# Peptides against a protein of PDB entry 6D0Y, part 190

Target 1, 225 residues: chain A of PDB entry 6D0Y
Amino acid sequence: ETEDHLESLICKVGEKSACSLESNLEGLAGVLEADLPNYKSKILRLLCTVARLLPEKLTIYTTLVGLLNARNYNFGGEFVEAMIRQLKESLKANNYNEAVYLVRFLSDLVNCHVIAAPSMVAMFENFVSVTQEEDVPQVRRDWYVYAFLSSLPWVGKELYEKKDAEMDRIFANTESYLKRRQKTHVPMLQVWTADKPHPQEEYLDCLWAQIQKLKKDRWQERHIL

## One batch from the design tools (peptide; made by RFdiffusion4, then SolubleMPNN)

Design b2_p27_5_s2
Fold by OpenDDE base, seed 4:
Structure b2_p27_5_s2 (fold): chain B 225 residues (1-225), chain A 27 residues (1-27)
Amino acid sequence: as target 1 above (225 residues)
Amino acid sequence: MKKKEEEELFEKERKKIYEELEKEKEE
């Protein structure tokens, strides 16, 4: 069936091929675009699923969505809405690993011209604004800061090029929060889990320092954070 | 950790794609 074929194509994109990844993505985008009128819901579900379940292919699928959106189809907006819903669900379920990944995914969609820079800035403003809410535990406030900072390697350059003043305000608020937050020390080797969403103070401070350096380096990085 | 060469290559290719697409929109 056509649906099964689409699933196979979407899941296998980026695998070893005689063609370049660029060519494969363009080809797949063309196929999907042609099928959107008849299989929009299925394609939407498939893309949301692979985006969530295959983090190793983040840039592949963001690019794919970008290519679809570039063809003047309104699919990108619906996809983003679905991803935002998934983000909210992940947060409600305390699936912080998935949640932060989804934020990074959305961040990279800015580079793919699916999400406008001002919209991403607004999202990060909302994240950092949580640090000002007294009814929110620090563990959750810390996560929003982590999610923001850890996503900047993907989108910081674009956001500062277009919204430097707004980004500077977000950075100032973040810095202020980091200075006033309570200290928490945990082993650096601990990973984020559903039951351990609180980032270590030293890690957040380290991340902050790394992002500050990245900013000074004009968002050109040689190493992933 | 240093970025993998494959990732860098892909980023370059992606950039080219979108630059071309933006040019086409401006035409």
Scores: peptide ipSAE 0.023, ipTM 0.472, DockQ to the pose 0.030
Fold by OpenDDE base, seed 1:
Structure b2_p27_5_s2 (fold): chain B 225 residues (1-225), chain A 27 residues (1-27)
Amino acid sequence: as target 1 above (225 residues)
Amino acid sequence: MKKKEEEELFEKERKKIYEELEKEKEE
């Protein structure tokens, strides 16, 4: 495969074809695996790019990375490192919407056996720990809580199956913070933007309630949309 | 917050793939 061909294959995966998506992903994983010795850097960059820029294909690309990792090539770790760097850059640039998406992406990588559950728990511990730091604006604290809670629909089941005690601690800390945080009385219709990183208080409270219910329901959705 | 049905279906298939891959590694 040529470099340009690889780019095309990666970008177009998931599009309609005569074969199933799963078959296409397995096929692509095989192609990429074979070409990693020659095009590792390029493939890494491409996957990072599409992972960031094509949110509609989140599960496709997490699966692809998972398949590559499962084929015993040392790729998953490097990919995760790149994604973490991107997350940091997004936060630095105040691109909070992208940052939340990246956290969700990383969360789904746990389901793809790329990131270990304990590592994801540690990440969430770090997020929630920000709520305890002094001289940090509440907007920043709220965002980390939002990022944590909003990612749980994707990974909560897995994390509680393996690290229930640690997760309970995180939940307790989250609940404590939500109770003591100041109310800003922002209208419910506020839309998240790069310029508006502060989640709506009512939304955050509602999200908390929804996550509590999801947890109670053992992370099973009653209705599939 | 909730996943789309198509995503859930894909997730199920994905899990099957990984299960098979793990079995192959053990053989």
Scores: peptide ipSAE 0.022, ipTM 0.515, DockQ to the pose 0.031
Fold by OpenDDE base, seed 3:
Structure b2_p27_5_s2 (fold): chain B 225 residues (1-225), chain A 27 residues (1-27)
Amino acid sequence: as target 1 above (225 residues)
Amino acid sequence: MKKKEEEELFEKERKKIYEELEKEKEE
């Protein structure tokens, strides 16, 4: 396989095919595994790029990374390191839309056995702990809560199965913050709710209510209207 | 908040993949 061919295969995975998506992903994982000795850096860069730019293929690429990691190659760890670095860069640049997507992507990597559940819990603990920092603007505190809550549809079930006590603590701290925070106009939240007819001031409260219902329904999304 | 229906269907396929991988480790 050439580098150009690998790029084409990675970018086009998940498109309509005569074969099932499952079969295509297994096949691609096999091809990439065989070429990792020669093209590891290129494959890492390509996967990081598509993981940032193609949100519609989130579960496809998390699964692909999971398959590569499962084949006894230390690919998953290196990929996660790159993604965490990108998340930090996005936050420094105030690119909150990219940042929240990266958090969701990392969340789904828990389901793919690339990230351990305790590590994701620790990340969310760190996010919610920002709400206790007095020198941080509320707009930024609100974003961390949003990033946490909006990622739970992807990983909430897994985290509660393995770390229920820790998750309950995070939920309690989140609820406490939502009750005491001021409702102000925040432009970044407007971007997230552009397609929803909800006031920006009530968005986090609405999201909280939806997540509480999802939790009550044991994280089955089909129960959310 | 909701995942696409196609993603939900794919999650079932993904589960099958990992179940087979676990069986291979046990053999």
Scores: peptide ipSAE 0.020, ipTM 0.549, DockQ to the pose 0.031
Fold by OpenDDE base, seed 5:
Structure b2_p27_5_s2 (fold): chain B 225 residues (1-225), chain A 27 residues (1-27)
Amino acid sequence: as target 1 above (225 residues)
Amino acid sequence: MKKKEEEELFEKERKKIYEELEKEKEE
């Protein structure tokens, strides 16, 4: 396979096909695995790119990475490291929209057996710990909470099944922060979100309420947008 | 916050894939 062909294959996966998505993903995983010895860096970059630019295909690409990892190729660890680096770069550049997609992507990788639940819990602990830093603008603190909460629909069930005590601590810290934060940053948060969950409520408070309900419902979403 | 319908479908398909992978490990 040529490098250009790999790009095409990766970008087009999940599109309308005569074959099932499962078959297409398995096939692509096989192709990529075979080409990793020669094009590992390119494949890593491509997957990182689609992860941040094609959020509508999040589950497709997390599954793809999961398949590659399941084939026992030493790729998963390097990919996660690359994603973390990209996340850091996005945050440094104040590209919060990109960053949240990366967090969601990483979250779903837990379901794909690429990232261990304890590692994801540690990441979220780090996120929520930012809320305790006084030298950090609230807009940034709010984003970390948003990133955490908005990722829970993808990974909350798994994390609570394995790390309920730690998750409860994170929730307690989050709740504490939400009670004491200023409300003036609502407009800024809305820039990062596509939908306004409730016009009469502050966004983070609304999101918090929704997540609490989701948790109560054992992480089963009643309505899918 | 909420998942799209398409993502839900993909998640279902993902589960099928991993179930198949587990079977392969047992064979």
Scores: peptide ipSAE 0.021, ipTM 0.450, DockQ to the pose 0.031

Design b2_p27_5_s3
Fold by OpenDDE base, seed 1:
Structure b2_p27_5_s3 (fold): chain B 225 residues (1-225), chain A 27 residues (1-27)
Amino acid sequence: as target 1 above (225 residues)
Amino acid sequence: SEKEKEKELFNEEKEKIYKELEEKKKL
């Protein structure tokens, strides 16, 4: 009964109520904290599940995890470990759409003070470093660049505020790669699928240009793309 | 994108909560 109740609360958070979202999240965090001694594993699994399966509630669940991490300092770490494990599994399964979403989710966890900025920078360094590996297909190299760039709208501001020099290095490496990579003609309207992970040439170049503009605009998004 | 719209939709609430989290982390 209690487990079902927790599941219901976690799944339904963010739905319309008489209370603000902030109040609901704080309340839920309190409930979950109180139940952690008895249902930690269940709560972790539930949060991982909803984080993965409900992308429309990304900021809700990152915020919730942030609140829980503030209350229980070990919880956030365990959650992140689970999410990273899921990311690895997604990559292994060639589920690139899920993988990129997970990277964005992790990126927003920086804003929620769950992941330290240096740790996220290190992750992005690792991603971009794949572009330097000779034995890796370009399609995979392109994906890592895409995953990095497409996550910057979520965390770029914070990372540049904390690690500007390191970020500049990553940007330089990214730019260098984009200049030297082989161009491929893929239909512009092709949707990314698990079986077709290769980003379109024009899309990567376009994304790069957009991110450069975003950076110049101090990471203030004026238009929702 | 839909995700970007969601991010913007909750931006105001997120900013408040993040500020609170930052303050709590300092305690």
Scores: peptide ipSAE 0.022, ipTM 0.399, DockQ to the pose 0.030; fails the geometry check
Fold by OpenDDE base, seed 3:
Structure b2_p27_5_s3 (fold): chain B 225 residues (1-225), chain A 27 residues (1-27)
Amino acid sequence: as target 1 above (225 residues)
Amino acid sequence: SEKEKEKELFNEEKEKIYKELEEKKKL
């Protein structure tokens, strides 16, 4: 009964209520913390599941994990380990849509003080280093660049504040790769599926331009009117 | 629109939470 109640609370957080989202998240974190001694494994599994399946609530669940990590410093580490395992499994299964989402989720966990900035930089260094590997198809190289660039709106500001030199190196390597890679013509209507990890050429170049602009704007996003 | 207003409100609340987390880190 208690487990079912926890599942309901976790799944419904962020829905319309009389209270603010902040208040609801703090309240839920308190409830989950109180139940961790008895239901830690269940709570971890639930959070991993909703984090993976509800991309529209990315920032809600990263924030919740951040709150829990602040209350119980071991919880965040265990959660990250589970998410990294899931990322590896997604990559092995060629589930590139899930994989890129998990990278974005991990990126926002840096803002929630769950993942250290140097660790995230190291991950991105590893991604961009794939572009230098000759035994890897270009389609996979392109995906790693896409995963890196598409995650920067969530974490670029924090990483440049703490690791500007390393980030500049990653950007230089990315730019060099984008200039020298072969351009392939893929149909515009091609939906990104698990078996087709190829970001469209125009999209990668467009994304690069957008990220460069965001960087020039000091990672300040435009207000959505 | 109402949707954009809700998103903005969410971002403001998120920022408050991040600040609170940062303050707790200093304690």
Scores: peptide ipSAE 0.020, ipTM 0.376, DockQ to the pose 0.032; fails the geometry check
Fold by OpenDDE base, seed 5:
Structure b2_p27_5_s3 (fold): chain B 225 residues (1-225), chain A 27 residues (1-27)
Amino acid sequence: as target 1 above (225 residues)
Amino acid sequence: SEKEKEKELFNEEKEKIYKELEEKKKL
């Protein structure tokens, strides 16, 4: 069936090919666009699935969604809505690893012109605002800060170009929180789990320092060999 | 890291794609 074929194409994009990734993505976008009138729901579900399950292909699928959204079809909005729903579900299930990945995915969708910069800024404002809530455990506050900071390598440049003042406010609030929070030592080997979504004290501070440096370097990553 | 390098490469490719698309729209 055509649906099975689409699934195969979507899942395999970005794998070893004689063609460039660019060419493959454009080709796939063309195929999917042609089939959107008949299989929009299926394509949407497939893309949501692979986006969630294949974190190693994040940029591939964000680009693909961007290409589809650019082809005069209102696909990107529905996709984003689905991803937001998934983010909420991940948080409800205490799947913090999936949740942070979804935030990064959404962040990169800004670069792909699927999500507007102001919308992403608003999301990050909401995340950092959790740090001001007294009835929320610090572990949750720390996670939202982590989710924000760990996503900035994907979208920080774009957001500062368009919303520098708002971003500076978020940064200031983040810095303030990091200074006042109780530091907790957690073994580095402890992965984000449902029971302890709390980043190591040193890790969060280290991440902050890295992001500050990245910001100072105008969001240009230096390849450290 | 290799992962960061890969990310950068993909970002470069994305930029090329979108640039090409923008150029095509101007034609």
Scores: peptide ipSAE 0.022, ipTM 0.411, DockQ to the pose 0.031; fails the geometry check
Fold by OpenDDE base, seed 4:
Structure b2_p27_5_s3 (fold): chain B 225 residues (1-225), chain A 27 residues (1-27)
Amino acid sequence: as target 1 above (225 residues)
Amino acid sequence: SEKEKEKELFNEEKEKIYKELEEKKKL
């Protein structure tokens, strides 16, 4: 059936092909756009599912959504809304691994012109504002800071170009929090569980330092040649 | 299980970020 075909196309995008990935994505976007009138809900669900369940294809699906959004802005909005709902659900379920991934996914959607920079800034403002809440355990506060900082490699450049003053405020608040928080030592590269979202001291401080360096370098990535 | 696999994938992505940061630190 057509629905099964769409599922197959969406799930298999990015696999080995005679055509370029970009060409395949453009083609798929065209197909999906054409089928939106009949299969909007199905396509939406499929995209949300693969976006959530296939982290290895993050850029592929953000790009795909970007292409679709360029063709059908309303659909892009609905997709974002669905992803935000999923993020909220993940947070409620203490699924911090999924949640942080979703934040990164949403961050990359800014680069794909699906999410406006001000909206992402507002999200990060909300995240960092959690550090000011007394009823939230530090483990959770640390996670929000982690989620924010760890997403900046994807979107920091765009956000600073568009909202430098607001970003500076967020950075100042983050720095202030990092200076005053209690330190906890945990091995780096640990496997996170739903009930253990706490970033270790060394990593969070390291992450902060790396982000500061990226900022200083105007968000240009350094490569080892 | 699917859930376990999902968790593994998310942790893998986390590890990629950590490795990237480590590389940047060494550079």
Scores: peptide ipSAE 0.000, ipTM 0.307, DockQ to the pose 0.019; fails the geometry check

Design b2_p27_5_s4
Fold by OpenDDE base, seed 5:
Structure b2_p27_5_s4 (fold): chain B 225 residues (1-225), chain A 27 residues (1-27)
Amino acid sequence: as target 1 above (225 residues)
Amino acid sequence: DEEEKKKKLFEEWKEKIYKELEEKKKK
């Protein structure tokens, strides 16, 4: 396969096809595995790109990465490392929208057996720990809470099944922060941007309530978050 | 809900295929 063809295959997976999604993913994973010796770097870059630019296909690409990881463990590790670097870069650039999608992507990789549950818990612990830093702007602290909470629909079930005590601690810290943080009032539909990344109090509180409900419902989604 | 059913089946497939691939890797 040529590099251009690989790009096309990766970008088009999950689109309308005569074959099932499962078959297409397995087939693509096989193709990519075969081409790793020659195009590993390109494939890594492509997968990172679609992870951040095509959120509607999140579960498709996490599954694809999971399949690749199962075939080539070294590649899976390199991919995760690349994604973490990308996340750090996005945060440094104040690209909050990209960063949150990366966190969600990483979260769903737990379900795909690419990232271990303890590692994801550690990441969320690090996120929530930022809320305890006084020299960090609230907008930044709020984002970490948002990133954590907004990722739980993808990974909350798995994490509570394996690390319930640790998750409860994170939840307690989150709740404590939400109660003590300064309230802000902005339109509910305001999108996270570099210019206006701070969500209104009602949004975070609403999200918290939704996640609490989701938790009570054993992480079975009944509503769109 | 057909979409929910599809998602469930997809998740079941994922678990199955990952196990199969892991077993294959060990051989």
Scores: peptide ipSAE 0.401, ipTM 0.866, DockQ to the pose 0.034
Fold by OpenDDE base, seed 3:
Order: C-alpha cells, then sequence, then structure tokens
Structure b2_p27_5_s4 (fold): chain B 225 residues (1-225), chain A 27 residues (1-27)
C-alpha cells in the first residue's frame, strides 16, 4: 500500500460499508501490519492524528490499535508513548478539551489490552495527587479530577476488577477534595473551551454523583445521566 | 438498546480476536 492509500484507509474505517465493522477492522489491521516494515512512522503518526481529531470514532481506533498491538507487540507501546507525549503537549498548550479526550482514549486502550490496568491506575493516582499540591491553581486541580472522573465510564470496571483497593483510595481522595474545595462562581451556561478549563460550578459535584451511581451499578454505562 | 447490543457484540468480538491473535503468535 502507498502512504496516501493508508491514510485513506485509516480515515475511512468505520464508515458505511458493505462489510461489517469487525471485518473492516480486522482487514485494516492486517494491511497495516504488512506495511509496518515500510511505513511504521507514517502509520503511527496517522493513528495519533485520527485518535485526536475524530472523537466519534474513539472505540474504532482504540480497537484498531489493540489489533495492531496484538500483532506487533512493540507497536502498541510506541503508540502509547506518542499519545502520552501529545497529552503533555496539550496540557502545556492549555488545550484541555484535547487533553481530556486523550485521557479517555488511553483509558479505553486498557480494554483493548494495550495499556495495563496498573499503569492506568498510576496515571489516575497522579492526577488526583495534584489536588494535594501547593501552588497549583484550583482550576488545574479541578480539571485533573474532571479528567479522572470523566474517563471512568470507559475503564472503571476493568480497574476495579483488578485494583479495587487502589481505586478506593483514589475515590476517597477525590471525595475529600470535592468536599473541601472552594466553589467558584462561573456562568452556568459557559461552554467548555480550551482556554477555559474550569468546569461549571456544580458540574464536578454532579459528575461525582453520576460516577458514584455508575460504580454502584457495576459500571453499566447506560446508568450515566 | 439496539446500540448497546451492537456495542456488546463488538466487545465480545474484540476479545475473541485478541485471543486468536495471541494463539497464532505462539505458534
Amino acid sequence: as target 1 above (225 residues)
Amino acid sequence: DEEEKKKKLFEEWKEKIYKELEEKKKK
């Protein structure tokens, strides 16, 4: 396959086709695997791009990466490293919308056997630990909590199955923070933007309640309000 | 509910394929 053709294939996967999504993903994974020796860097860049820019296809591309990782063990690691770098860059650039989406994407990679559960737990521990740091604006602390909580619909079940004690500790710390944090008054209908990362005043509390219910309901996403 | 059903089937397929790929890799 040519590089241009690979781009087309990757970008169009999941669109309406005569074949099932499953068949298309398996086929594409095979094509990409065969072309890795010649186009690994290009494929890696393309996957990172679509992972960032096409949130509507989150599960499609996490699955694709999972399939590639299963075929080529090193590829998944390289992809994750690239995504982590992108996450750091997004945070540095105050692109909080992209950053939170990347966290969700990484979370779903746990379900695709690309990221180990302990690694994701460690990431969330780091996120919530920011709430305890001095000289960090609350808007930043709130965002890390938001990023953690908003990612749990994708990975909470898996993490609690494997690391329940650690997750309980993270939850306890989160709850403690939410109780003690100073609520800020922001416009209720404020649109989430990259330059305005602070959630609406009651949003975190609402999200917390939703996640608590989700946890109680054994992480069935249909229970999210 | 139809979308949830599709999602479930998709997830089941994923796990199946991952196992198959691992088995092939070991051969």
Scores: peptide ipSAE 0.363, ipTM 0.852, DockQ to the pose 0.034
Fold by OpenDDE base, seed 1:
Structure b2_p27_5_s4 (fold): chain B 225 residues (1-225), chain A 27 residues (1-27)
Amino acid sequence: as target 1 above (225 residues)
Amino acid sequence: DEEEKKKKLFEEWKEKIYKELEEKKKK
């Protein structure tokens, strides 16, 4: 297959088709696997691009990467490395929206057996540990907490099943931080954007409450809706 | 409810496929 054809296949996966999504994903994974010897770099770049630019297909592409990882472990690792690099770049550029999305994407990769649960826990530990660092702006500390909490709907269940004690520690640290941080009151809840990276007190508190409820509901979304 | 069911089925499918692929890799 040509590079252009691969791009088309990757970009269009999950769209309406005569076949099921599952069938299409499996088929595409097979095609990509077969083409890795010749187009590994291109495929890697394409997947990174669509993962970043098509948030509506998050679960589709995490699944696809999971399928590829299962077939080619090295590729999965390289993909994760690329995504982490992108995360770092987003943070450097103060693109907090992209950054948080990337964290969510990485979180869902745990469910796809691309990232081990302990590794994700370690990442979240690192995030929350920033809240304990001196001379770090609160905006950064708040973001790391936000990124952590915002990702739990995707991976909280898995992490608590495997690393409950560690997760409880992270939660305790998060709660402690939320209680002691400087408060910023805003009349209405607003979406955290790159232009306004500092989360509203109410938003973080609300998010915390939502996550606590989700945790109590054993990470089942049915109880929240 | 249907969407949730679809999601559940999708997740179940993923786990099944991953397991199958892991088994194939070991042979």
Scores: peptide ipSAE 0.358, ipTM 0.849, DockQ to the pose 0.033
Fold by OpenDDE base, seed 4:
Structure b2_p27_5_s4 (fold): chain B 225 residues (1-225), chain A 27 residues (1-27)
Amino acid sequence: as target 1 above (225 residues)
Amino acid sequence: DEEEKKKKLFEEWKEKIYKELEEKKKK
């Protein structure tokens, strides 16, 4: 396959087809695996790009990466490393919308057996630990909490099944932070809630309540967050 | 309801295919 063709295949997966999505994903994974020796860097770049630019296809691409990882473990690791680097770059650039999508993507990779549950727990521990750091703006602390909470619909069930004690600690720390944080206007939160009718000051509290309910419902999604 | 069913089926397929792939690696 040519590089241009690979790009087309990757970008169009999940679109209307005569074949099932499952069949298309498996087929594409096979094609990409075969082309890794020649186009690994290109494929990595393409997958990172679509992961960032097409959040509506999150589960499609996480599944694709999962399939690739199952075929080539080294590739999966390299992909995760690339995504983590991108996450760091997004945060440095204050591109919080991209960053949160990356966190959600990584979260769903746990379900695709690309990232181990303990590793994701460690990541979330690191996120929530930022709330305890000195000299960190609240907007950043709020974002880490937001990133954590907003990712739980994708991975909360798996993490609690395997690391319930650690997750409870993270939840306790999160709750503590939410209780003590200043409920003032934060412009960045407004961007995150552009489509939500909730006041900015109460957004995280609302999200917390939603996640608590989701947890009580054993992580069965009744409403799309 | 149809979308939820599709999602469920997709998740079931994922688990199945990953298990199959893991089993292939062990042979």
Scores: peptide ipSAE 0.343, ipTM 0.842, DockQ to the pose 0.033

